# Peptides against a protein of PDB entry 1Y0J: the designs that were tried, part 1

All scores and structures are predictions.

Target 1, 39 residues: chain A of PDB entry 1Y0J
Amino acid sequence: EARECVNCGATATPLWRRDRTGHYLCNACGLYHKMNGQN
Below, numbering starts at 1 at the first letter of every chain, in headers, positions and changes, except where a header shows other numbers.
Peptide ipSAE is a variant of ipSAE made for these designs: the mean of its two directions, with the distance scale d0 fixed at 1.0 Angstrom where the peptide's residues are scored. Compare it only between designs on the same protein; published cut-offs may not carry over.
A fold fails the geometry check if it doesn't show the stated peptide or something in it is severely misdrawn.

## One batch from the design tools (peptide; made by RFdiffusion4, then SolubleMPNN)

Design b1_p8_1_s1 (from b1_p8_1 with P4R)
Fold by OpenDDE base, seed 5:
Structure b1_p8_1_s1 (fold): chain B 39 residues (1-39), chain A 8 residues (1-8)
Amino acid sequence: as target 1 above (39 residues)
Amino acid sequence: RLPRPPPV
C-alpha cells in the first residue's frame, strides 16, 4: 500500500497536505482545494 | 473532489 492524494491519486508530492476532515492531498491539489473551496 | 490541477 501507498499513500494517495484523494483528489488526483498521486503517490508522491513535495508536501502532503490534509483537507478539513483529514484526507490526504498532494501539495498541488491541497493548494487548488484551498483556493477554489470545498467539493 | 476538485479537478486535477495543471501539471508543472
Scores: peptide ipSAE 0.112, ipTM 0.650, DockQ to the pose 0.415
Fold by OpenDDE base, seed 1:
Structure b1_p8_1_s1 (fold): chain B 39 residues (1-39), chain A 8 residues (1-8)
Amino acid sequence: as target 1 above (39 residues)
Amino acid sequence: RLPRPPPV
């Protein structure tokens, strides 16, 4: 039941982020989304 | 979903 990044499935990250609808993203995916737009 | 970003 560990938290997972909805983008890549990672279960550990230095910083959990959330997309605009509240889904959890790892730091890397969150930044990637932020930099490249979408989700 | 966007592709998994490359590891840094």
Scores: peptide ipSAE 0.112, ipTM 0.650, DockQ to the pose 0.443
Fold by OpenDDE base, seed 3:
Structure b1_p8_1_s1 (fold): chain B 39 residues (1-39), chain A 8 residues (1-8)
Amino acid sequence: as target 1 above (39 residues)
Amino acid sequence: RLPRPPPV
């Protein structure tokens, strides 16, 4: 079982990010959450 | 293969 973005379910990304509690986000979702103040 | 959904 592969790593998945907790937001969109993607299993591949140019850069894995994390939210402030450590959940994995793909690059796009991580940037979106950062810009919008979301976890 | 379905497209990846947008960030929410």
Scores: peptide ipSAE 0.109, ipTM 0.632, DockQ to the pose 0.136
Fold by OpenDDE base, seed 4:
Structure b1_p8_1_s1 (fold): chain B 39 residues (1-39), chain A 8 residues (1-8)
Amino acid sequence: as target 1 above (39 residues)
Amino acid sequence: RLPRPPPV
């Protein structure tokens, strides 16, 4: 229905990001993935 | 698509 972060399920974020394979992540999860390389 | 566990 609405865009969701594939990590936490959030439907709203100040900045949408994408992971290595192009899946949408919220800002917080995207930064986590970037900094840690995994989840 | 089900979400993965959130970051801890």
Scores: peptide ipSAE 0.108, ipTM 0.640, DockQ to the pose 0.439

Design b1_p8_1_s2
Fold by OpenDDE base, seed 3:
Structure b1_p8_1_s2 (fold): chain B 39 residues (1-39), chain A 8 residues (1-8)
Amino acid sequence: as target 1 above (39 residues)
Amino acid sequence: RLPPPPPV
């Protein structure tokens, strides 16, 4: 039942982020998507 | 430190 990053599957992160449609991303993946405009 | 993984 633990939260997972929808991009990489990580279950722990210094900061949970969300994409534009509300999916949870770890900090690293969230920043990558934000900065590179990835889907 | 490795870069973040690419999108799926």
Scores: peptide ipSAE 0.098, ipTM 0.643, DockQ to the pose 0.221
Fold by OpenDDE base, seed 4:
Structure b1_p8_1_s2 (fold): chain B 39 residues (1-39), chain A 8 residues (1-8)
Amino acid sequence: as target 1 above (39 residues)
Amino acid sequence: RLPPPPPV
């Protein structure tokens, strides 16, 4: 029951982020989503 | 979903 990035599956990150609907993203994927918009 | 970012 470890947390996973819903985009890339990473289980560890320097900073957990969330998308606009509350799903967890690793820092890198969260920044990518922020810069490129929701898919 | 967006693809994962490229490796760093």
Scores: peptide ipSAE 0.098, ipTM 0.646, DockQ to the pose 0.468
Fold by OpenDDE base, seed 1:
Structure b1_p8_1_s2 (fold): chain B 39 residues (1-39), chain A 8 residues (1-8)
Amino acid sequence: as target 1 above (39 residues)
Amino acid sequence: RLPPPPPV
């Protein structure tokens, strides 16, 4: 199994981020969550 | 969960 962004399902990103509970987010979704402040 | 961000 490959790592997936829990928000968009992407399997590749320049930088993996994590949400507050440790789930992986791609860079874009991580920044989107940061900007919009929601899960 | 939020929707995916707009495309780059």
Scores: peptide ipSAE 0.095, ipTM 0.644, DockQ to the pose 0.439
Fold by OpenDDE base, seed 5:
Structure b1_p8_1_s2 (fold): chain B 39 residues (1-39), chain A 8 residues (1-8)
Amino acid sequence: as target 1 above (39 residues)
Amino acid sequence: RLPPPPPV
């Protein structure tokens, strides 16, 4: 099994991030969430 | 959740 970004489904990223509740995000989605907040 | 960012 492989890790997936919970936002976009990507399975590869230069840097795994996590949201405030601990879910894994790819770098791009993590930065997007950081800048725009959380839904 | 926010939508995914635009593609590179």
Scores: peptide ipSAE 0.095, ipTM 0.642, DockQ to the pose 0.452

Design b1_p8_1_s3 (from b1_p8_1 with L2R P5A)
Fold by OpenDDE base, seed 3:
Structure b1_p8_1_s3 (fold): chain B 39 residues (1-39), chain A 8 residues (1-8)
Amino acid sequence: as target 1 above (39 residues)
Amino acid sequence: RRPPAPPV
């Protein structure tokens, strides 16, 4: 039962985020997507 | 740790 970031595959993060469609992203990838609009 | 993946 491990969650993973759909962008980088990380399984641990200080804060889980989600993209526009609800997919889980680690904090770093979530911020990247937010700032740049996508991967 | 691994950085965010770049665009394809």
Scores: peptide ipSAE 0.115, ipTM 0.654, DockQ to the pose 0.286
Fold by OpenDDE base, seed 2:
Structure b1_p8_1_s3 (fold): chain B 39 residues (1-39), chain A 8 residues (1-8)
Amino acid sequence: as target 1 above (39 residues)
Amino acid sequence: RRPPAPPV
């Protein structure tokens, strides 16, 4: 079992984040989402 | 749908 960022596929990150729908995002992608919104 | 991955 391994969690994966739904955006970039990363399996490790300093901080797991979640999008508004609950999907896991690595810290970097989560911050990108926050700054630029979904897509 | 999903934005491109940030430049890591």
Scores: peptide ipSAE 0.119, ipTM 0.659, DockQ to the pose 0.479; fails the geometry check
Fold by OpenDDE base, seed 4:
Order: sequence, then C-alpha cells, then structure tokens
Structure b1_p8_1_s3 (fold): chain B 39 residues (1-39), chain A 8 residues (1-8)
Amino acid sequence: as target 1 above (39 residues)
Amino acid sequence: RRPPAPPV
C-alpha cells in the first residue's frame, strides 16, 4: 500500500506533512491546514 | 475537506 493525503487523496507530494493528530497530508493540504487551523 | 484537484 502507498501513503495518501487524508484530505485530497494524493499519493505523491514534494513534502509530506502531518496534521495535529499525526495523519499524513500532502504539502499543499498541510499548508492549508496550518494557515487555516484545519480544513 | 478540499476536493481533489482536476487532472492536468
């Protein structure tokens, strides 16, 4: 199995991020969550 | 949640 962004489902990203609870986010979704608190 | 981006 491959890693997925829990927000958008992307399986590839230049930088994997994680949310407050440790779930993987792609770079774009992670930045969005960081800037807005969450999605 | 953010929807997936459209294909390029």
Scores: peptide ipSAE 0.099, ipTM 0.637, DockQ to the pose 0.227
Fold by OpenDDE base, seed 1:
Structure b1_p8_1_s3 (fold): chain B 39 residues (1-39), chain A 8 residues (1-8)
Amino acid sequence: as target 1 above (39 residues)
Amino acid sequence: RRPPAPPV
C-alpha cells in the first residue's frame, strides 16, 4: 500500500512531512499548514 | 480526506 497525503491524497511528493499527530502530508500541504496554522 | 489545501 502506497503512502498518501492525509490532506490531498497525493501519493508522491519531493518531501514527506508529518502533521501534529504524525500523519503524513505532502510537502505542499505541510507547508500550507505551517504557514496558515491548519486547513 | 480533507479538501486540498493550496500551497499559496
Scores: peptide ipSAE 0.116, ipTM 0.659, DockQ to the pose 0.829

Design b1_p8_1_s4 (from b1_p8_1 with L2R)
Fold by OpenDDE base, seed 4:
Structure b1_p8_1_s4 (fold): chain B 39 residues (1-39), chain A 8 residues (1-8)
Amino acid sequence: as target 1 above (39 residues)
Amino acid sequence: RRPPPPPV
């Protein structure tokens, strides 16, 4: 039962982020979502 | 520096 980034499936990241609906994203995917407004 | 990743 490990946390996974809902975008890329990574299980480790320097910083866990969340999208607008609360799904967990790794740092890199979270920054992508922030910059582009969506997946 | 590595560019930001695309969506998957």
Scores: peptide ipSAE 0.111, ipTM 0.650, DockQ to the pose 0.170
Fold by OpenDDE base, seed 3:
Structure b1_p8_1_s4 (fold): chain B 39 residues (1-39), chain A 8 residues (1-8)
Amino acid sequence: as target 1 above (39 residues)
Amino acid sequence: RRPPPPPV
């Protein structure tokens, strides 16, 4: 299986990010987490 | 630019 963003389920992104506990996020969701401290 | 998506 392809990697998936744990927030939105996207399987493709310009940049994979990780949340505070190490879960993979797409760039957009990762930036949201960074800005808001939440998913 | 569009805002980032909200939590799902």
Scores: peptide ipSAE 0.110, ipTM 0.649, DockQ to the pose 0.209
Fold by OpenDDE base, seed 1:
Structure b1_p8_1_s4 (fold): chain B 39 residues (1-39), chain A 8 residues (1-8)
Amino acid sequence: as target 1 above (39 residues)
Amino acid sequence: RRPPPPPV
């Protein structure tokens, strides 16, 4: 039941982020989305 | 599941 990134499936990250609708993203995916809109 | 972002 561990948290996972909805984009890449990672279960561990230095910093959990969230997308516009509240889904969890790992740091890398969250930053990518932030900088590029969405993946 | 979407692809991960490209590696740095």
Scores: peptide ipSAE 0.107, ipTM 0.636, DockQ to the pose 0.776
Fold by OpenDDE base, seed 5:
Structure b1_p8_1_s4 (fold): chain B 39 residues (1-39), chain A 8 residues (1-8)
Amino acid sequence: as target 1 above (39 residues)
Amino acid sequence: RRPPPPPV
């Protein structure tokens, strides 16, 4: 029952991020999302 | 849409 990135399934990351609806993203996926503005 | 995952 570990937290996981809703995009890639990673269970560990230097920094947990969240999407607009509050779902958890790893740092890498969150940065990609932020940089590209993709939904 | 969700971004592509980083390389694994």
Scores: peptide ipSAE 0.106, ipTM 0.638, DockQ to the pose 0.360; fails the geometry check

Design b1_p8_2_s1 (from b1_p8_2 with P1A K3P)
Fold by OpenDDE base, seed 5:
Structure b1_p8_2_s1 (fold): chain B 39 residues (1-39), chain A 8 residues (1-8)
Amino acid sequence: as target 1 above (39 residues)
Amino acid sequence: APPLPPPP
């Protein structure tokens, strides 16, 4: 049982984020999505 | 919508 970023597949991050529908994103992908556009 | 690529 390992959490995974739905965008890049990373299994480790300094901070887990979530998208609007509750899917897990790593910190980097969460920030990238926020700054560069919706999924 | 399709996922964005990972950040650089």
Scores: peptide ipSAE 0.090, ipTM 0.597, DockQ to the pose 0.445
Fold by OpenDDE base, seed 1:
Structure b1_p8_2_s1 (fold): chain B 39 residues (1-39), chain A 8 residues (1-8)
Amino acid sequence: as target 1 above (39 residues)
Amino acid sequence: APPLPPPP
């Protein structure tokens, strides 16, 4: 199976990030969350 | 909370 961004569902990214609880985010979503606040 | 939309 493949890793997915928990926000957008992307399965590939230049850099995997993680949220505060350890869930994987793609680079773009990780930066977006950082910039726009918590979910 | 539900996920935010992805960035534009």
Scores: peptide ipSAE 0.093, ipTM 0.595, DockQ to the pose 0.435
Fold by OpenDDE base, seed 3:
Structure b1_p8_2_s1 (fold): chain B 39 residues (1-39), chain A 8 residues (1-8)
Amino acid sequence: as target 1 above (39 residues)
Amino acid sequence: APPLPPPP
């Protein structure tokens, strides 16, 4: 199946990011989490 | 912790 952002469910992004445990985040959510902390 | 809301 298609990759999904674990935060928002998006399936497309300019840049896939990963959290500390290796789960995928879209670029926007990855940056948001980095800025605001945690998950 | 629960997921943060998506960015606006």
Scores: peptide ipSAE 0.089, ipTM 0.592, DockQ to the pose 0.388
Fold by OpenDDE base, seed 4:
Structure b1_p8_2_s1 (fold): chain B 39 residues (1-39), chain A 8 residues (1-8)
Amino acid sequence: as target 1 above (39 residues)
Amino acid sequence: APPLPPPP
């Protein structure tokens, strides 16, 4: 199976990020999450 | 918490 951003469901991104507990986020969602606080 | 909206 393909990797997905746990926030938006995107399957492709210039840079995969991870949240504090290790869940995969696309670059945009990872930055948004970082700036707007924990989910 | 529920998922955040995607960035604008």
Scores: peptide ipSAE 0.088, ipTM 0.593, DockQ to the pose 0.442

Design b1_p8_2_s2 (from b1_p8_2 with P1A K3R)
Fold by OpenDDE base, seed 1:
Structure b1_p8_2_s2 (fold): chain B 39 residues (1-39), chain A 8 residues (1-8)
Amino acid sequence: as target 1 above (39 residues)
Amino acid sequence: APRLPPPP
């Protein structure tokens, strides 16, 4: 099994982030969600 | 929460 960003499906990132319910987001998607008021 | 399109 491999970890995937629940937003974009990426399997590699310099920093794994999490949404409010604990789902993994890559660094880029985590920041994107933050900037767009989501997550 | 709904998922957003990925960043560029």
Scores: peptide ipSAE 0.104, ipTM 0.625, DockQ to the pose 0.435
Fold by OpenDDE base, seed 3:
Structure b1_p8_2_s2 (fold): chain B 39 residues (1-39), chain A 8 residues (1-8)
Amino acid sequence: as target 1 above (39 residues)
Amino acid sequence: APRLPPPP
């Protein structure tokens, strides 16, 4: 099993991030969520 | 493009 971004499904990223509850996000999605918050 | 999660 490979780690996956919970937002976009990417399995590779320059930097794994996590959301406020600990779910893994790729770098791009993590930054997007940080900048835009929750819908 | 990244997506925002929908509200619960």
Scores: peptide ipSAE 0.086, ipTM 0.608, DockQ to the pose 0.160
Fold by OpenDDE base, seed 5:
Structure b1_p8_2_s2 (fold): chain B 39 residues (1-39), chain A 8 residues (1-8)
Amino acid sequence: as target 1 above (39 residues)
Amino acid sequence: APRLPPPP
C-alpha cells in the first residue's frame, strides 16, 4: 500500500499533513499551501 | 480548488 501527496505526488515525507477536505499532503506541500493560501 | 505547484 502507498499514500500520495495530492499536490505533488510524493509518496514519502517526514510528516503527512492534510488539507481542509482531508486530502493528504506531504510536509513540504502542506507548508506551501499554508504559506500561499489554499486550493 | 486548483492545486498549487510543488514547492522548490
Scores: peptide ipSAE 0.103, ipTM 0.621, DockQ to the pose 0.430
Fold by OpenDDE base, seed 4:
Parts: sequence; C-alpha cells; structure tokens
Structure b1_p8_2_s2 (fold): chain B 39 residues (1-39), chain A 8 residues (1-8)
Amino acid sequence: as target 1 above (39 residues)
Amino acid sequence: APRLPPPP
C-alpha cells in the first residue's frame, strides 16, 4: 500500500494535502484545487 | 472526486 494523489497519481510530495471530502492530494494538486474551486 | 487538469 502506498498513498497517491487522487488527482495526478503522484506517490511523493513535499506536503500531502486533502480535498474537502478527505481524499489525499499532492501539494501541487491541492493548491490547484484550492485556486480552482472544490471538486 | 472528479479529476482536474494538472497544475501548470
């Protein structure tokens, strides 16, 4: 088992983030989601 | 959650 970003599939990131429903996002995707609205 | 385009 390895954690992966639900948006881009990355398995490593400087900072794990979460979307509003609790799914893990890499730092870049988390910031992108923050800027572009919830999904 | 629906997938969005990758960040720039």
Scores: peptide ipSAE 0.096, ipTM 0.624, DockQ to the pose 0.521

Design b1_p8_2_s3 (from b1_p8_2 with P1A K3V)
Fold by OpenDDE base, seed 5:
Structure b1_p8_2_s3 (fold): chain B 39 residues (1-39), chain A 8 residues (1-8)
Amino acid sequence: as target 1 above (39 residues)
Amino acid sequence: APVLPPPP
């Protein structure tokens, strides 16, 4: 049982984030999506 | 949900 970023597949991150539908994103992908209007 | 390439 390991969590995985739905965007890049990373299994470890300093901070787990979630998209609008509740899927998990690593910190880097979550911030990238937010800055580009996708999260 | 939309998918983007990983950040630089």
Scores: peptide ipSAE 0.095, ipTM 0.608, DockQ to the pose 0.473
Fold by OpenDDE base, seed 1:
Structure b1_p8_2_s3 (fold): chain B 39 residues (1-39), chain A 8 residues (1-8)
Amino acid sequence: as target 1 above (39 residues)
Amino acid sequence: APVLPPPP
């Protein structure tokens, strides 16, 4: 089984990030979340 | 985790 970004579903990324609750985000989504915050 | 729009 593969890891998935909890935001966009990507299964590959140059850098896995994590949200503050420990869920995995791809690099792009992690940076986006950091910059924009949650809706 | 909350879902956000994807980055541009």
Scores: peptide ipSAE 0.098, ipTM 0.611, DockQ to the pose 0.515
Fold by OpenDDE base, seed 3:
Structure b1_p8_2_s3 (fold): chain B 39 residues (1-39), chain A 8 residues (1-8)
Amino acid sequence: as target 1 above (39 residues)
Amino acid sequence: APVLPPPP
């Protein structure tokens, strides 16, 4: 199946990021998590 | 950790 952001469900992003456990985040959600100090 | 709201 297609990759999905575990936060928002998006299937496309300019840059895939990952959380500390290796789950994928879209660029926007990854940056949001980083900015807010949350995962 | 809980899911955060999507960025604006």
Scores: peptide ipSAE 0.092, ipTM 0.598, DockQ to the pose 0.409
Fold by OpenDDE base, seed 4:
Parts: C-alpha cells; structure tokens; sequence
Structure b1_p8_2_s3 (fold): chain B 39 residues (1-39), chain A 8 residues (1-8)
C-alpha cells in the first residue's frame, strides 16, 4: 500500500515527516503541525 | 490521527 499524509491525504511529498506519536505527514503538513503545536 | 487545517 502507498503511504498517505494523515492530514491531507497526499501520497507524494519531497520529505515525509512524522508527528509526535509517529503518524506520517507530508512535508507541508508536518511543518504546519510543528509550527502550530497541535496534536 | 490528527486533523489540522491545511498549511497556508
């Protein structure tokens, strides 16, 4: 199966990120998550 | 899984 960003559903990104609990985020969503401090 | 507004 293909990896998906848990926030936006993107299946491709220049850099996969992970949140504090290990969920995969695309680069853009991961940066947004980090900057806004949300869970 | 967290759901956030999309980045600007």
Amino acid sequence: as target 1 above (39 residues)
Amino acid sequence: APVLPPPP
Scores: peptide ipSAE 0.096, ipTM 0.609, DockQ to the pose 0.600

Design b1_p8_3_s1 (from b1_p8_3 with S6V)
Fold by OpenDDE base, seed 3:
Structure b1_p8_3_s1 (fold): chain B 39 residues (1-39), chain A 8 residues (1-8)
Amino acid sequence: as target 1 above (39 residues)
Amino acid sequence: RLPPPVLP
């Protein structure tokens, strides 16, 4: 029952984030996406 | 569903 970042596959992160559609991202990937708007 | 973000 593990959660995964949909971008990098990480299963652990200090803070889970979500993309526009609700998919889970680790903190690092979520911040990168937010800051750069890159899909 | 949209594709996940891909980092450079």
Scores: peptide ipSAE 0.093, ipTM 0.633, DockQ to the pose 0.215
Fold by OpenDDE base, seed 4:
Structure b1_p8_3_s1 (fold): chain B 39 residues (1-39), chain A 8 residues (1-8)
Amino acid sequence: as target 1 above (39 residues)
Amino acid sequence: RLPPPVLP
Protein backbone atom coordinates (compact mmCIF):
# COMPACT_ATOMS: atom_id res chain seq x y z
CA GLU B 1 0.00 0.00 0.00
CA ALA B 2 0.99 3.63 -0.49
CA ARG B 3 1.06 6.45 2.02
CA GLU B 4 -1.88 8.84 1.96
CA CYS B 5 -2.57 12.20 3.52
CA VAL B 6 -5.20 11.43 6.15
CA ASN B 7 -6.94 14.72 5.39
CA CYS B 8 -7.13 15.01 1.60
CA GLY B 9 -6.04 11.57 0.41
CA ALA B 10 -3.07 12.79 -1.60
CA THR B 11 -0.47 10.11 -2.25
CA ALA B 12 2.34 12.46 -3.26
CA THR B 13 3.67 15.65 -1.73
CA PRO B 14 6.93 17.59 -1.73
CA LEU B 15 7.11 17.07 2.04
CA TRP B 16 5.32 14.61 4.27
CA ARG B 17 4.25 16.00 7.61
CA ARG B 18 2.55 14.44 10.59
CA ASP B 19 -0.16 15.62 12.92
CA ARG B 20 0.24 15.60 16.69
CA THR B 21 -0.82 11.96 16.88
CA GLY B 22 1.52 10.81 14.15
CA HIS B 23 -0.81 10.52 11.17
CA TYR B 24 0.62 11.50 7.81
CA LEU B 25 -0.39 14.72 6.13
CA CYS B 26 0.72 16.21 2.84
CA ASN B 27 2.65 19.45 3.10
CA ALA B 28 -0.34 21.67 2.40
CA CYS B 29 -2.63 19.96 4.88
CA GLY B 30 0.13 19.80 7.45
CA LEU B 31 0.68 23.53 7.20
CA TYR B 32 -3.05 24.10 7.45
CA HIS B 33 -3.15 22.04 10.64
CA LYS B 34 -0.14 23.84 12.04
CA MET B 35 -1.58 27.28 11.36
CA ASN B 36 -5.07 26.47 12.57
CA GLY B 37 -4.17 24.10 15.38
CA GLN B 38 -6.37 21.26 14.18
CA ASN B 39 -8.15 19.53 11.37
CA ARG A 1 -11.81 17.02 10.27
CA LEU A 2 -11.73 20.25 8.31
CA PRO A 3 -11.46 20.55 4.54
CA PRO A 4 -8.03 20.78 2.98
CA PRO A 5 -6.72 24.16 1.89
CA VAL A 6 -7.62 25.41 -1.56
CA LEU A 7 -4.41 25.87 -3.49
CA PRO A 8 -4.07 28.17 -6.48
Scores: peptide ipSAE 0.101, ipTM 0.640, DockQ to the pose 0.465
Fold by OpenDDE base, seed 5:
Structure b1_p8_3_s1 (fold): chain B 39 residues (1-39), chain A 8 residues (1-8)
Amino acid sequence: as target 1 above (39 residues)
Amino acid sequence: RLPPPVLP
């Protein structure tokens, strides 16, 4: 069992991020959502 | 909460 990004499903990332409600995002998806004001 | 879009 491993943590996974709620957007892309990745199970490994240099830095785990979280959205406003606490869901985990990989670094890439977190940056994308931050830039686009989503999640 | 809306489903997240897939990044490019």
Scores: peptide ipSAE 0.094, ipTM 0.638, DockQ to the pose 0.365
Fold by OpenDDE base, seed 2:
Structure b1_p8_3_s1 (fold): chain B 39 residues (1-39), chain A 8 residues (1-8)
Amino acid sequence: as target 1 above (39 residues)
Amino acid sequence: RLPPPVLP
């Protein structure tokens, strides 16, 4: 199985991030959510 | 759990 961004479904990213409850986000989605106070 | 918001 492959890790997947819970927001966009990407399976590859330069840096895996996690939201506040531990779900994986790709770098781009993680940065967006961090900046906008989400996830 | 609700799905995360989708990027615009």
Scores: peptide ipSAE 0.099, ipTM 0.637, DockQ to the pose 0.272

Design b1_p8_3_s2 (from b1_p8_3, 3 letters changed)
Fold by OpenDDE base, seed 1:
Structure b1_p8_3_s2 (fold): chain B 39 residues (1-39), chain A 8 residues (1-8)
Amino acid sequence: as target 1 above (39 residues)
Amino acid sequence: RRPRPVLP
């Protein structure tokens, strides 16, 4: 099975990121979490 | 899928 962003479910992204606890996030969601502290 | 968040 393909990797998915735990926030939005995207299966493709220019850059996979990880949140503070190690969950995979697409680039956009990862940046959102970084900027806002959480989703 | 859930919507992607909108960046502030």
Scores: peptide ipSAE 0.124, ipTM 0.667, DockQ to the pose 0.587
Fold by OpenDDE base, seed 2:
Structure b1_p8_3_s2 (fold): chain B 39 residues (1-39), chain A 8 residues (1-8)
Amino acid sequence: as target 1 above (39 residues)
Amino acid sequence: RRPRPVLP
């Protein structure tokens, strides 16, 4: 099994990020969460 | 999967 973005389910990304509670996010979702404070 | 977000 592969790592998945907890927001969109992507299994591949240029950069894995983590949210405030430590869950993995793809780069795009991580940036969205960071900039907007939401999913 | 949920759609990838788009920045406003």
Scores: peptide ipSAE 0.128, ipTM 0.667, DockQ to the pose 0.583
Fold by OpenDDE base, seed 4:
Structure b1_p8_3_s2 (fold): chain B 39 residues (1-39), chain A 8 residues (1-8)
Amino acid sequence: as target 1 above (39 residues)
Amino acid sequence: RRPRPVLP
């Protein structure tokens, strides 16, 4: 199965990121999560 | 498109 952002479900992104527990996030959601501490 | 929050 294709990788998905655990927040928004996107399957494609310029840069895959991970949250503090290791779950994959798309770049946009990862940056939001990083800046705000949550989604 | 903006990040979508995941509700607990």
Scores: peptide ipSAE 0.121, ipTM 0.658, DockQ to the pose 0.190
Fold by OpenDDE base, seed 3:
Structure b1_p8_3_s2 (fold): chain B 39 residues (1-39), chain A 8 residues (1-8)
Amino acid sequence: as target 1 above (39 residues)
Amino acid sequence: RRPRPVLP
């Protein structure tokens, strides 16, 4: 039931982000995706 | 779990 980052699987993060399709990313992965377009 | 990406 716990939310997890679709990229790295982390279940805890200072800030949940979302990718272009609306999938949840942890802060770190979200920032990476934002800067690079994807992982 | 896949590793967390390293920021460039």
Scores: peptide ipSAE 0.126, ipTM 0.667, DockQ to the pose 0.642

Design b1_p8_3_s3 (from b1_p8_3 with L2R S6V)
Fold by OpenDDE base, seed 5:
Order: C-alpha cells, then sequence, then structure tokens
Structure b1_p8_3_s3 (fold): chain B 39 residues (1-39), chain A 8 residues (1-8)
C-alpha cells in the first residue's frame, strides 16, 4: 500500500499536508484547501 | 476523487 491524497489520489508529493480532520492531502491540494476552503 | 488544482 501507499499513502494517497484523499482529494486527487496522488501518491507522491513534495510535502504531505493534512486537512482539519487529519486526512492526508498532497501539497497542491492542501494549499488549495487552505486558500479556498475545499476542493 | 477531485482533480488537483492548477498551479502556477
Amino acid sequence: as target 1 above (39 residues)
Amino acid sequence: RRPPPVLP
């Protein structure tokens, strides 16, 4: 198994992020969520 | 799943 972004499914990223409930997001999706609220 | 955002 491999970690994957709960938003886009990416399995590789320069930096893993987490949402407010602890789900893993890739860097890009995490930044998008932070800036826009959600994706 | 949703697509990733467009980045610069």
Scores: peptide ipSAE 0.116, ipTM 0.651, DockQ to the pose 0.612
Fold by OpenDDE base, seed 3:
Order: sequence, then structure tokens, then C-alpha cells
Structure b1_p8_3_s3 (fold): chain B 39 residues (1-39), chain A 8 residues (1-8)
Amino acid sequence: as target 1 above (39 residues)
Amino acid sequence: RRPPPVLP
């Protein structure tokens, strides 16, 4: 049972990020959320 | 779930 990005489902990323409530996001999705507030 | 983000 591997970790997954809650947005895109990626299981590997150069840097795991988290959203405001602690859910894991891949680097790309995390940066997108930070800039836009949503995806 | 959604695809990875794409910038315009």
C-alpha cells in the first residue's frame, strides 16, 4: 500500500507536499494548489 | 481524481 497524490493518483514524485488538511499531493499538484487554491 | 495540472 503505497502513498498516492490525492489529486492525480501519482505514486512517485521528487517532493511530497500536503494540502491545508494534511492530505498528500505530488510536487506538481501541490504547487498548482498553492498558486490557484484548487485544481 | 484529476489529471496532473497543465498551465496555459
Scores: peptide ipSAE 0.111, ipTM 0.638, DockQ to the pose 0.653
Fold by OpenDDE base, seed 4:
Structure b1_p8_3_s3 (fold): chain B 39 residues (1-39), chain A 8 residues (1-8)
Amino acid sequence: as target 1 above (39 residues)
Amino acid sequence: RRPPPVLP
């Protein structure tokens, strides 16, 4: 199975990010987490 | 899954 954003479930993104504990986030969710501390 | 965020 393909990589998924642990927040929204997206399987494709221009840039994969990681949260503080190393879980993969899509670019949009990663930016949101970075700016707000959570989602 | 949670919905994607709405970025400012």
Scores: peptide ipSAE 0.116, ipTM 0.655, DockQ to the pose 0.710
Fold by OpenDDE base, seed 1:
Structure b1_p8_3_s3 (fold): chain B 39 residues (1-39), chain A 8 residues (1-8)
Amino acid sequence: as target 1 above (39 residues)
Amino acid sequence: RRPPPVLP
C-alpha cells in the first residue's frame, strides 16, 4: 500500500509531487511533466 | 506506466 508514482511506478522519491488532478508523481516525473508542459 | 524520464 506504499505510495506509487502514477507515471513510472516508483515507490520512493526525495519529494512527492502531484499532477493537476492530484495524482502522485515522483520528483523526477513531476519535474519532467512540469518542464515539458505535460500533466 | 511510462518509463521514468532521463534527466541530465
Scores: peptide ipSAE 0.112, ipTM 0.648, DockQ to the pose 0.664

Design b1_p8_3_s4 (from b1_p8_3 with P4R S6V)
Fold by OpenDDE base, seed 5:
Structure b1_p8_3_s4 (fold): chain B 39 residues (1-39), chain A 8 residues (1-8)
Amino acid sequence: as target 1 above (39 residues)
Amino acid sequence: RLPRPVLP
């Protein structure tokens, strides 16, 4: 198994981020969440 | 969840 971004499914990223409930997000999706709110 | 961002 490999870690996946819960938003886009990416398995590799320069920096893993997490949402407010602890789910893993790739760097890009994490920044997108930060800038655009939750969904 | 939010849309997937486009990256270079």
Scores: peptide ipSAE 0.128, ipTM 0.676, DockQ to the pose 0.431
Fold by OpenDDE base, seed 3:
Structure b1_p8_3_s4 (fold): chain B 39 residues (1-39), chain A 8 residues (1-8)
Amino acid sequence: as target 1 above (39 residues)
Amino acid sequence: RLPRPVLP
């Protein structure tokens, strides 16, 4: 098994982030979510 | 390509 971004499914990223509930997001999706409140 | 919503 491997960790996946819950938004885009990426399995590799420079920095793993987490959403407000704790789900893993890749760096790009996490930043997008942070700035827009959506992904 | 539309991103999948992140839901708690």
Scores: peptide ipSAE 0.112, ipTM 0.658, DockQ to the pose 0.184
Fold by OpenDDE base, seed 1:
Structure b1_p8_3_s4 (fold): chain B 39 residues (1-39), chain A 8 residues (1-8)
Amino acid sequence: as target 1 above (39 residues)
Amino acid sequence: RLPRPVLP
């Protein structure tokens, strides 16, 4: 299976990010998560 | 989970 953003489900992104617990996030969701904290 | 941001 392909990697997907745990927040929005995107399977492609210019830059994969990870949250504080190691889950993969697309670039946009990763930045949002960093700025807005828990969820 | 957080909502998907609105992208510029």
Scores: peptide ipSAE 0.131, ipTM 0.681, DockQ to the pose 0.467
Fold by OpenDDE base, seed 4:
Structure b1_p8_3_s4 (fold): chain B 39 residues (1-39), chain A 8 residues (1-8)
Amino acid sequence: as target 1 above (39 residues)
Amino acid sequence: RLPRPVLP
């Protein structure tokens, strides 16, 4: 199975990010997480 | 988990 954003389930993104515990986030969710400290 | 953000 392909990589998925742990927040929104997206399988494609211009930039994969990771949260502080190493879970993959799409760019949008990663930025949201960074700014709000949550996902 | 939070809703998918809406970005401009």
Scores: peptide ipSAE 0.127, ipTM 0.676, DockQ to the pose 0.510

